# Ledger of designs, part 18: peptides against a protein of PDB entry 1ZZD

Target 1, 109 residues: chain A of PDB entry 1ZZD
Amino acid sequence: FQVVNPYLLRDLVDLGIWDEGMKQYLITQNGSIQGLPNVPQELKDLYKTVWEISQKTIINMAADRSVYIDQSHSLNLFLRAPTMGKLTSMHFYGWKKGLKTGMYYLRTQ

## One batch from the design tools (peptide)

Design b1_p18_2_s2 (made by RFdiffusion4, then SolubleMPNN; from b1_p18_2, 9 letters changed)
Fold by OpenDDE base, seed 3:
Structure b1_p18_2_s2 (fold): chain B 109 residues (1-109), chain A 18 residues (1-18)
Amino acid sequence: as target 1 above (109 residues)
Amino acid sequence: DELEELPEKLKEELLKSL
């Protein structure tokens, strides 16, 4: 069950580009507006989905949070098309950034 | 899953591909 982000909906309406076609596009793109040429880049950056955020950024954010969380906290990672190489890279990058405790939970789109 | 540690050179190359 997919729900359009209400703030995204508001901003698209304010831009005057919201219509049935846009709605269908978002459904087919799992909420992503990254491919829309008529949307300002600022909005694209603001409304990046978890699948569109750099994996390095996600790991960096987790590393920052790890300062305040206990060792039992889990990290969720999201990948569109995981490969063995990419998974390995993420593992070691996390290790490099100090994520030596907790569980890496991989989710795929 | 936990992965075995890889050689340092390979590890560095993989980090660049992230």
Scores: peptide ipSAE 0.019, ipTM 0.356, DockQ to the pose 0.033
Fold by OpenDDE base, seed 4:
Structure b1_p18_2_s2 (fold): chain B 109 residues (1-109), chain A 18 residues (1-18)
Amino acid sequence: as target 1 above (109 residues)
Amino acid sequence: DELEELPEKLKEELLKSL
């Protein structure tokens, strides 16, 4: 239960799909419902984990913030399956978007 | 969505500068 968002739990119960099997599934998936075929897409869109948010979106938000802030904030990036290719792409994209410091923290699942 | 991959040569150059 520690890995399940309480509102997600409510919605899963309302859908009638909450059971012990679902609980164990969510534990193994670190709270992600993206792979469940019996969950409406709108619900999947609502409940994204940090690993499911577009990295490009994260970078865009950081770049947008830098426009109005004197000092650049550290960027937090989350990758479920990081590769050197992805890391370099993210670095380059961040640079292209005008991130000043280039300092970011990488989190891995 | 995923980030576009850089050309391999460009990736190597970026890695050197990291």
Scores: peptide ipSAE 0.014, ipTM 0.296, DockQ to the pose 0.066
Fold by OpenDDE base, seed 1:
Structure b1_p18_2_s2 (fold): chain B 109 residues (1-109), chain A 18 residues (1-18)
Amino acid sequence: as target 1 above (109 residues)
Amino acid sequence: DELEELPEKLKEELLKSL
């Protein structure tokens, strides 16, 4: 199930590049615009999908939230191609950042 | 998409390696 980001849609329309081809491209690319040469890098940075966002950034955000939440909550990471090494690295990074629960769920494509 | 729960044992081993 894929939902097109309405703001992305707006910006693509504003760029004048929205058409059926673009729609199909987004579908095939799981919403990613990173590979589009005619899209400004600023928009690519803005509309990174969950798969394109640095996992370290996600961990940082989770660590920040943990400061204000007394209860435990799971850290859910989204990885396109997880490896044991990458998982280990993320766990250690999470630990370093002060996460108590650590990584609990992985979501992969 | 797949959801995978990390085994707690794996977490423990990782923590021990710190």
Scores: peptide ipSAE 0.008, ipTM 0.237, DockQ to the pose 0.031
Fold by OpenDDE base, seed 2:
Structure b1_p18_2_s2 (fold): chain B 109 residues (1-109), chain A 18 residues (1-18)
Amino acid sequence: as target 1 above (109 residues)
Amino acid sequence: DELEELPEKLKEELLKSL
């Protein structure tokens, strides 16, 4: 299932562009606003979905914050179409980046 | 959405390679 980001909803309302059409658009676009011409680029950058972010970027961010989080916390990775090769590559990359958590999860739509 | 744990077999193989 899909839930609209509440902060995104707020900002779209503030822009005066929230309506039923926009709601349906977001549903069909899996929450992405990247294709909307009437949305400022700043908001597009802010509300990039996890599917629109480089997996390496996500891993880098996780590695950076992993220094300050409990090792029991799981790393959540996001892939639209995971393959064994991608999973292997991501795992090795994560290890090399010094991720401390031993439990890794894959989230897919 | 679906949350899956990475296969244990994969984890083991990766650990062996360290």
Scores: peptide ipSAE 0.006, ipTM 0.252, DockQ to the pose 0.031

Design b1_p18_2_s3 (made by RFdiffusion4, then SolubleMPNN; from b1_p18_2, 8 letters changed)
Fold by OpenDDE base, seed 4:
Structure b1_p18_2_s3 (fold): chain B 109 residues (1-109), chain A 18 residues (1-18)
Amino acid sequence: as target 1 above (109 residues)
Amino acid sequence: DELEELPEELKKRLLESL
């Protein structure tokens, strides 16, 4: 399966830092570049994995979509290490933002 | 089937935990 985002790969090549070591690092990090010191912060912000994107942002995007349809799309949330408190907060925030279904599918790493 | 509103303090705590 594809571990590295193809656009990220392009940018890493353009930076001249793509090599076998970088490839292996990304594999072990499930595609994350957040820990790399030689990558500009702008690229780190752009290429956050699904596990690194703010759950609040994901919920906001889902809520925006739901405004234009009669039934909310299925909300898929990805959490690396969910806790009961985190799940409760996410559910509450989704409800507050006006999601019609109030239900989401949770996927964990 | 409607969710009840939570106390304001609890709402604040939940939002901060996201």
Scores: peptide ipSAE 0.017, ipTM 0.347, DockQ to the pose 0.034
Fold by OpenDDE base, seed 1:
Structure b1_p18_2_s3 (fold): chain B 109 residues (1-109), chain A 18 residues (1-18)
Amino acid sequence: as target 1 above (109 residues)
Amino acid sequence: DELEELPEELKKRLLESL
């Protein structure tokens, strides 16, 4: 299920652009505001969904965390349209960052 | 949303290619 980020809701209200149309837009876009022309870029950057965050960023965070956790913790990656190329890239990048033995899980929409 | 584990065979191939 989808839950609207309460902080995003606040900011959209503050911008005066929150309405039923916006609500429906967010529903259809799975919470993404990246395509909205009337939203400041800074807010777009702030409210990137898990689908919009760089996979490298996620891997970087996981690599940092892995220093203090067991390899039993799995890395969850989020891809809207996984391809062999993307999977390969993620694996190699993870390897470079020291994630050699972790279990990788892929979430897709 | 669906959660899928990366295929082990894929992991193996990728590791071997390094």
Scores: peptide ipSAE 0.011, ipTM 0.294, DockQ to the pose 0.031
Fold by OpenDDE base, seed 5:
Structure b1_p18_2_s3 (fold): chain B 109 residues (1-109), chain A 18 residues (1-18)
Amino acid sequence: as target 1 above (109 residues)
Amino acid sequence: DELEELPEELKKRLLESL
């Protein structure tokens, strides 16, 4: 059972495009609305799933948080289809941004 | 423990892939 984001639900209802088909679409797409042509881009940006957010951005956020603590927070990165190149890049970038090695975890879908 | 710095060209490629 997948729960639809209540705010997303509201916005889709306001757009007049919410129906059973839309619900099933979201379930199939793991909550992603990125592929919907009739949804404003601002909503797509707002409701990006954890799998759609730039890993670079996530790392930046983690680095920003770590400025205020002695130890870096554990970071969870989400990738639908990770490649070795992508993983290497993420590792390097995390290091460059001051994150301690091994302080992030990869979650795959 | 600090990682060894990568060559500059590799750094660029890695950053571009993010």
Scores: peptide ipSAE 0.019, ipTM 0.378, DockQ to the pose 0.034
Fold by OpenDDE base, seed 2:
Structure b1_p18_2_s3 (fold): chain B 109 residues (1-109), chain A 18 residues (1-18)
Amino acid sequence: as target 1 above (109 residues)
Amino acid sequence: DELEELPEELKKRLLESL
């Protein structure tokens, strides 16, 4: 099931565009608002889903966070269509960025 | 969607290749 981000919900309500149709749209679009013409680009950038962010960007962010968190925390990787090649590439990139804990999780859509 | 841990064998092989 798809859970709508509560902050996104708030902002859509503030824009006056939230209704049942919008709700159904978000469900069918897996939470993405990128295709909506009446939404400011700033908001689209803010609420990009994990599927709309490059995997390297996610790893970079995780590497930055890893400096300030317990090493026991697992890295969550997100792939819409995981392949062995993609998993391998992401693993090595993570290693190069200092993610050496070995606790990796894969989330698939 | 679902969350799953990477297979241990895969992690081992990848780490050994470094």
Scores: peptide ipSAE 0.016, ipTM 0.288, DockQ to the pose 0.032

Design b1_p18_2_s4 (made by RFdiffusion4, then SolubleMPNN; from b1_p18_2, 8 letters changed)
Fold by OpenDDE base, seed 5:
Structure b1_p18_2_s4 (fold): chain B 109 residues (1-109), chain A 18 residues (1-18)
Amino acid sequence: as target 1 above (109 residues)
Amino acid sequence: DELEELPEELKEKLLSSL
């Protein structure tokens, strides 16, 4: 299996910052580069892990897809540390955005 | 885990609190 996204690997190599230390860092951070100061923000945005994507963004994407179908598809939400308050907020945000179903699936790290 | 759909009445109440 791929521990590191191959495209991310390529870009890190192109930046000249790929080494064994970087590899180990990524492993310990579950693939996240968000904490690296020497990585351009553009790359950080591009390579956000599923746990780092804004939940509102995910909901917006789901709502956008729902325009073309009769029923909203099951929405998979990825949360690193879910709270009841956050889950409730996401549920109602999705509702507000016009999702036709309240079928949200929570995946936790 | 699946988040169950809340009743409309509860949705309205909770939306007002957001």
Scores: peptide ipSAE 0.017, ipTM 0.332, DockQ to the pose 0.029
Fold by OpenDDE base, seed 1:
Structure b1_p18_2_s4 (fold): chain B 109 residues (1-109), chain A 18 residues (1-18)
Amino acid sequence: as target 1 above (109 residues)
Amino acid sequence: DELEELPEELKEKLLSSL
């Protein structure tokens, strides 16, 4: 049920590097282009997957959303390889940022 | 669940480790 981001597809086509090999690469990498040497860094930054986005950034976004609602949105985090230390850090960071609820969903890869 | 209150120095260490 993995689908290639249509905008990423467009940009890869524009770069002239889209082919079946690229498609298979993306499938095996869960949509990540971070390891591709022929992709500009700005595109890598733009198309970070949920696994690659800074978890701190995700928490910041969640905290920002909570300003506009009575109850904080559920904090949903995605981690490839969570460790107890990382989870603890994330939990406390969320608390520090004023989230009204703890981590609701943790999805691991 | 409410998080346990930690000393400020430990909070800073946790934040810096992210």
Scores: peptide ipSAE 0.017, ipTM 0.388, DockQ to the pose 0.035
Fold by OpenDDE base, seed 2:
Structure b1_p18_2_s4 (fold): chain B 109 residues (1-109), chain A 18 residues (1-18)
Amino acid sequence: as target 1 above (109 residues)
Amino acid sequence: DELEELPEELKEKLLSSL
């Protein structure tokens, strides 16, 4: 599997901070650069992993995508520490946003 | 999977907490 986003790799190289140590760091962080002090915030915002994107944002993106998809699509949600309350909130938020399908798959970290 | 349906008041509260 590919741990590092190829575009992220490019940008890290351009910043001159890519090395074996950085590679190992990203592996341990599952591709996240959020904890790196020497990375611009703009880059951090651009390369948020699925675990770092708010669930609300994911649902919004799914809702927007559904407008352009004729067939039904599945909604995949990712939670680090899921609770029943959070799951319920996500479910109904998706409903409110007019998603064609409810939560199909839940992945936990 | 489908979750249990909640009262409307609670739904709104949960939505606002996202």
Scores: peptide ipSAE 0.021, ipTM 0.377, DockQ to the pose 0.032
Fold by OpenDDE base, seed 4:
Structure b1_p18_2_s4 (fold): chain B 109 residues (1-109), chain A 18 residues (1-18)
Amino acid sequence: as target 1 above (109 residues)
Amino acid sequence: DELEELPEELKEKLLSSL
């Protein structure tokens, strides 16, 4: 089983689309609502899973934080269908964005 | 393993793929 995000649950209930079918859908989709046609795009954007967030966005956020800290914090990257090319590009992107000593912890689905 | 440094042109190509 998979626990649904409580805030997502609230919003789905408020939309009046929460039911057992929706629950099962979310379980099979690892919590993703991206494929639901009756969910506003704004909610889809809000409730992107860690696997759906752009790696560039994650790196950008990490880089922004690193500007204000002495040590680069460890960066957790979550990848869907990782390839060697993607890993390489992420490394160089992080470097380019100023992650001087950042350590990347790779998580794969 | 450490990643080897790539030529700048290849870096840009890889970045564009993200």
Scores: peptide ipSAE 0.021, ipTM 0.374, DockQ to the pose 0.033

## One batch from the design tools (peptide)

Design b1_p19_1 (made by RFdiffusion4)
Fold by OpenDDE base, seed 4:
Structure b1_p19_1 (fold): chain B 109 residues (1-109), chain A 19 residues (1-19)
Amino acid sequence: as target 1 above (109 residues)
Amino acid sequence: EEIEEMEELYEKYKHLLDE
């Protein structure tokens, strides 16, 4: 399996910070570069993992798709540390955004 | 009104989305 995005690898090499230590770090962090101090913020924003993307943004994207399609579509969410309160809030937000389909898959890290 | 109840609940819990 691919732990490092090939485009991310290219950019890290271009920055001159790619080495064995960086590789091992990414493996332990499941591909996340958010904790690296020597990586530009712009690059961090570009290469956010599924766990780092705002769940609100994911819901917004799903709602946007619902404007153009009438059929039900799956909504897959990934939460790092879900709580009952947060899950409840997500459901209400989805409702407010006009989602026709509830959460189909909820995955946790 | 079911919609009104849901709106009230949303306002109550919306802050948890950003935590």
Scores: peptide ipSAE 0.037, ipTM 0.483, DockQ to the pose 0.539
Fold by OpenDDE base, seed 5:
Structure b1_p19_1 (fold): chain B 109 residues (1-109), chain A 19 residues (1-19)
Amino acid sequence: as target 1 above (109 residues)
Amino acid sequence: EEIEEMEELYEKYKHLLDE
């Protein structure tokens, strides 16, 4: 069973910071390394989790697919800490980008 | 009219997506 992304594991080992404590930390953080002070920023940028990816980026990708598919498709959005304001903005952004079905699944961490 | 209203609302709240 692979809890941690194998490529992330490799890079953490190469940095010499991989240990049991690191593993447990990642588990509690759902795979996020963003809070680790001893990890280079470039690595943090590379290994963003689905919860850390900009919701705007996700919507943009979905809208991009809609350009080539003349069929309604469901959109899955992930929010770590959703607020009513953010949900509202996401709704209107999706509409503005021409999403037909909009947000079908909203997943919260 | 409704389209225009929604566009205005989008411009008002779009900044929240980047937070």
Scores: peptide ipSAE 0.035, ipTM 0.483, DockQ to the pose 0.630
Fold by OpenDDE base, seed 2:
Structure b1_p19_1 (fold): chain B 109 residues (1-109), chain A 19 residues (1-19)
Amino acid sequence: as target 1 above (109 residues)
Amino acid sequence: EEIEEMEELYEKYKHLLDE
């Protein structure tokens, strides 16, 4: 499986910063470029990994989908370091957003 | 009553969603 998004790879090559060191860095960072100082912020914003996306945003996206697909949707949440408080908050937020189907998958990094 | 309680709990813990 690919650790690096193919479009990200292209953009890094275009920036002239792609090398073996960069490849190894991305492997250790699970594909994240957020910690790279020589990458434009716009590119960092574009290529956020699933672990870097706000859980609130994920729930909002799920709620938006639920308007159209009525009970056929599944909600997948990804947390790097979940706490009980954070999980509880997400539960209540999902409830508030009117999700018809509860959380189906919860994954942790 | 249950709805109101859930709303209060949400307001209390909503800040954790973006952490």
Scores: peptide ipSAE 0.021, ipTM 0.433, DockQ to the pose 0.679
Fold by OpenDDE base, seed 3:
Structure b1_p19_1 (fold): chain B 109 residues (1-109), chain A 19 residues (1-19)
Amino acid sequence: as target 1 above (109 residues)
Amino acid sequence: EEIEEMEELYEKYKHLLDE
């Protein structure tokens, strides 16, 4: 499972915004750049399809795995039409609320 | 450490919480 598209990685490096923080962000966001404020919208549009496919796979995997996850230490997100910004916000909200070691899983409805 | 990394990420992207 490749988290970061190699072409995306190249473009981020070319923009001079690739760093350890960006790397960790992409890991937590499963390769999505949609919520990044310093990425041109053109690039977001370019990589949207790849991200959507990847997220669908991740969601399916999460759904299959969720039955085995301890709910007391996980954040389950149920969204009809999730945006990356919303997902990021919810992730950080959960973390801020004390889910320091908790995992999050997304389900779409 | 993971906690430190998450804190840095939070400070960097916390503005998204207001969207």
Scores: peptide ipSAE 0.009, ipTM 0.288, DockQ to the pose 0.084

Design b1_p19_1_s1 (made by RFdiffusion4, then SolubleMPNN; from b1_p19_1, 8 letters changed)
Fold by OpenDDE base, seed 2:
Formats: sequence, structure tokens, C-alpha cells
Structure b1_p19_1_s1 (fold): chain B 109 residues (1-109), chain A 19 residues (1-19)
Amino acid sequence: as target 1 above (109 residues)
Amino acid sequence: DEEKKAEELFKKYEHLLDE
């Protein structure tokens, strides 16, 4: 399991802010850079963790992809603290958005 | 009707997506 996105690592190195302290920070923050004041907002937006992305947004993106694909592709969702109701709502939201394939993979933190 | 059931369930639990 990679805590740090390799592309994020590259960008942090390019910014000249990568060091042992940054590494430890990211480990403690589960890979999130949202709290770093010296990181451009553009990068924060680009490297939002799966836990920082709206589940609806993820489903919407999956639905958008489904418009252009003929093959059955998986919908992957991530939840910090899933409840049955939340899982159900996510499932049917995906259905409502026209996803051809159901929820294939669910990961919990 | 399964579609209607799905819609009802969706309405019931949709608010939980925002939590």
C-alpha cells in the first residue's frame, strides 16, 4: 500500500519541499496535502485522496465513463464509515445515473 | 415493479450520501 502517490511525490520534489519531514507528515495525514499552506491549490485539487472526494462525484465520474465504454467496467467506491443506508444510497445512485455495471469493489478505511 | 422499489429506496437513503 502506497501512502504517497508517485506523481505527487514528483511534484513535491519539483516544488522543492520534499524532505523527511514532509514524508512523515504525509504518513500521519494518510497522504493528504490539503493542510499544507505551501502547496498550490491546483495541486491540492489534483491530489485529493479517495477519502476527500465526494462519493457522488466518484459515481458521477463513473457514470460519465460508462457513456463511452462498451465493456463492463467496475465501479469502485471508498467509505470511511459505511452504513447500510449509505451503501444502499450509493448503489441506487449509481443505478439512477445509468451505470451498466453494479458496485464491484468497496473499500473501507 | 423493481424499478419503483429502487426509486423508493433511493429516495429513502439519498440524504445519507451527503453525510
Scores: peptide ipSAE 0.028, ipTM 0.486, DockQ to the pose 0.598
Fold by OpenDDE base, seed 1:
Structure b1_p19_1_s1 (fold): chain B 109 residues (1-109), chain A 19 residues (1-19)
Amino acid sequence: as target 1 above (109 residues)
Amino acid sequence: DEEKKAEELFKKYEHLLDE
């Protein structure tokens, strides 16, 4: 799979900071640019990886969709370092938000 | 009941969602 989003690659090139070192860095960071000091915050906000998206946001979006869709659509959550407490809170947060379908996919780094 | 327990657990661990 492609570690670097093609649009992100373009923007990094436009910033003049793309090189082999940057590529290797992103590989080790699973595509995350959040830790780069020379990247504008606006780009960091734009190019959040699935691991960096707020879990609450994902659940909220799923809840919004659940109002209009059937239960065939799954709720997918991605966690860097899941804990039992975090998993529990997400489960019941989704339940509280009225999700028709519980968590179907859990992915971890 | 089960619902009340769920709400209590949620309140206890909600902050972990923001980490």
Scores: peptide ipSAE 0.029, ipTM 0.491, DockQ to the pose 0.793
Fold by OpenDDE base, seed 4:
Structure b1_p19_1_s1 (fold): chain B 109 residues (1-109), chain A 19 residues (1-19)
Amino acid sequence: as target 1 above (109 residues)
Amino acid sequence: DEEKKAEELFKKYEHLLDE
């Protein structure tokens, strides 16, 4: 299975920091480069995994789609560390944004 | 009113969404 975005791989090679250690690190981190000190922040911002994207952003994207269709599609949400408060906020944020089907699948890391 | 209740709960927990 490929955990590293091919464009990210290219950029890491160009930075001269790609090696076996980096590969193993990314495998254990599910492709995340957020914890790497020698990676420019702009690359971290560009190459976010599904776990690193703001939940508000995900919900906003779903809401934006729903305005163009009669029935909103099922929304799959991904959370690294869900809490009761976070789940509640996600639910009502989705509601406020007009999602009709709401959260169908909740996936956790 | 169910909508008002939902808004109250939203305000209570919205700050936790991106933590």
Scores: peptide ipSAE 0.032, ipTM 0.496, DockQ to the pose 0.660
Fold by OpenDDE base, seed 3:
Structure b1_p19_1_s1 (fold): chain B 109 residues (1-109), chain A 19 residues (1-19)
Amino acid sequence: as target 1 above (109 residues)
Amino acid sequence: DEEKKAEELFKKYEHLLDE
């Protein structure tokens, strides 16, 4: 499991901010650079992790893909802190969006 | 009936997806 995207690593090196401390920070943040004050916003927007994308957006994208294919792809969701209510909302949101295939993988941070 | 029930549950919990 590679924590740091190789292209992100290159960009951080180009910025001159890559060091052991940065590496350890990224490990603890599961690859996220959103909390770093010395990183340009454009780079933060480019390298958002799956946990930083709205779950609603993920479901929307899955539903959008299902419009163009015979069967919807399996829905994979990532949650930082799942609750029963949140899982229920995700299930019914998928239903509302017309997903043919329900949630298959749920990964928790 | 099932569809309406699903809509009610969705309305109740949809805000949690934004957190």
Scores: peptide ipSAE 0.032, ipTM 0.464, DockQ to the pose 0.737

Design b1_p19_1_s2 (made by RFdiffusion4, then SolubleMPNN; from b1_p19_1, 7 letters changed)
Fold by OpenDDE base, seed 4:
Structure b1_p19_1_s2 (fold): chain B 109 residues (1-109), chain A 19 residues (1-19)
Amino acid sequence: as target 1 above (109 residues)
Amino acid sequence: KELEELMKLFEKYEHLLDE
């Protein structure tokens, strides 16, 4: 249950498709609704998990926040399959976007 | 120089960030 975004839960209830089966599905899918045929695409786009959005987008958001924050914050990145090339690209892209901190917490699925 | 090679590596694998 804790894998479900509370706002997503609300929307699924509003759609009338929330039930125990849906709950179990989301648990097995680590909160992803991308495979659900009865969910509007708009909601799928809105409720992408950290595994489903571009890591570049995450870095962009972090860079945007850094404009207003003087103190560096650790960035958590979630990768399905990290490779050396991908990690290198993450590092340099963060640098390119002007992130002050080079410290990334890497999580894997 | 070494930095240029690293940047080439970055450019090569930047697309992986979209996955």
Scores: peptide ipSAE 0.038, ipTM 0.520, DockQ to the pose 0.835
Fold by OpenDDE base, seed 3:
Structure b1_p19_1_s2 (fold): chain B 109 residues (1-109), chain A 19 residues (1-19)
Amino acid sequence: as target 1 above (109 residues)
Amino acid sequence: KELEELMKLFEKYEHLLDE
């Protein structure tokens, strides 16, 4: 089941905005605080969820890691609404970045 | 030639990764 990030919880408590309503909000938003107007941008940047990180950035990070690993590793990508265009782009970008593995595991929101 | 065509196709859809 979904668990609130304990560090995020701490920071929200420190801000004085944690309550039952906030908890329910996070549940419905799958942990995202990006839409909260009373949260500093610094915290929003810190607590971006896997759904909010650019897929290109994720692939870049995977490619960077591949330089320092001996074995191929599977790439897990998270997409809110996958389309054929996005999937094709992901495939080509992975290829362009020279990833050792061709396997992409897609998780959808 | 095939490589160049593939790269052009990629560039066409690359921006979708940032959405």
Scores: peptide ipSAE 0.034, ipTM 0.505, DockQ to the pose 0.734
Fold by OpenDDE base, seed 2:
Structure b1_p19_1_s2 (fold): chain B 109 residues (1-109), chain A 19 residues (1-19)
Amino acid sequence: as target 1 above (109 residues)
Amino acid sequence: KELEELMKLFEKYEHLLDE
């Protein structure tokens, strides 16, 4: 499996901050760069992990993609601290956004 | 009517998606 996003790796190299210490940091932080002071906010926003972005944003992106995809496909959701209310809300919001499939694969941290 | 009530309930908890 890939520990580091290859595009993130490239950008960190371009910033000149990639080294063994950075590698170990990312491993211990589960791929998150949010705590790094020497990384531009733009990159932090771009490389938020699936645990760091709004589930609503994920659903919105999936809904946007589904408009252009003829074949129905499943949506994958990731939750750090799931509750029944949150899960139910996700299902409803996905339905409300008009996703072509009612299939959601939920992963928990 | 039941659907509308359910929709209101879900909208009440929709903010949890941002947490």
Scores: peptide ipSAE 0.039, ipTM 0.508, DockQ to the pose 0.756
Fold by OpenDDE base, seed 1:
Structure b1_p19_1_s2 (fold): chain B 109 residues (1-109), chain A 19 residues (1-19)
Amino acid sequence: as target 1 above (109 residues)
Amino acid sequence: KELEELMKLFEKYEHLLDE
């Protein structure tokens, strides 16, 4: 079940570009607006999907949180096209940043 | 030594995390 981000919906409506065609486009693009030429870059930056956020950024944020969290938390990583090299690098980078091993959960499209 | 070599290898491919 795919749900459109309500804030994104609002902004697209405000831009006057929301219609059935746009809705279908978002469905086919798994919520991504990165390919839309009529959307300002600032909105593209704001509404990056989980598949479009830098994995390093996610790991960095998790590392920052781990300093203040007593209980182990899960880190969800999202990859469009995972490779062994990328996965290995992710694990290493997480380790380098002080994250506990076993907290990584990989999700793919 | 082995760990250091492995670390260097991983650092080589760290750029893939930005994709």
Scores: peptide ipSAE 0.037, ipTM 0.532, DockQ to the pose 0.776

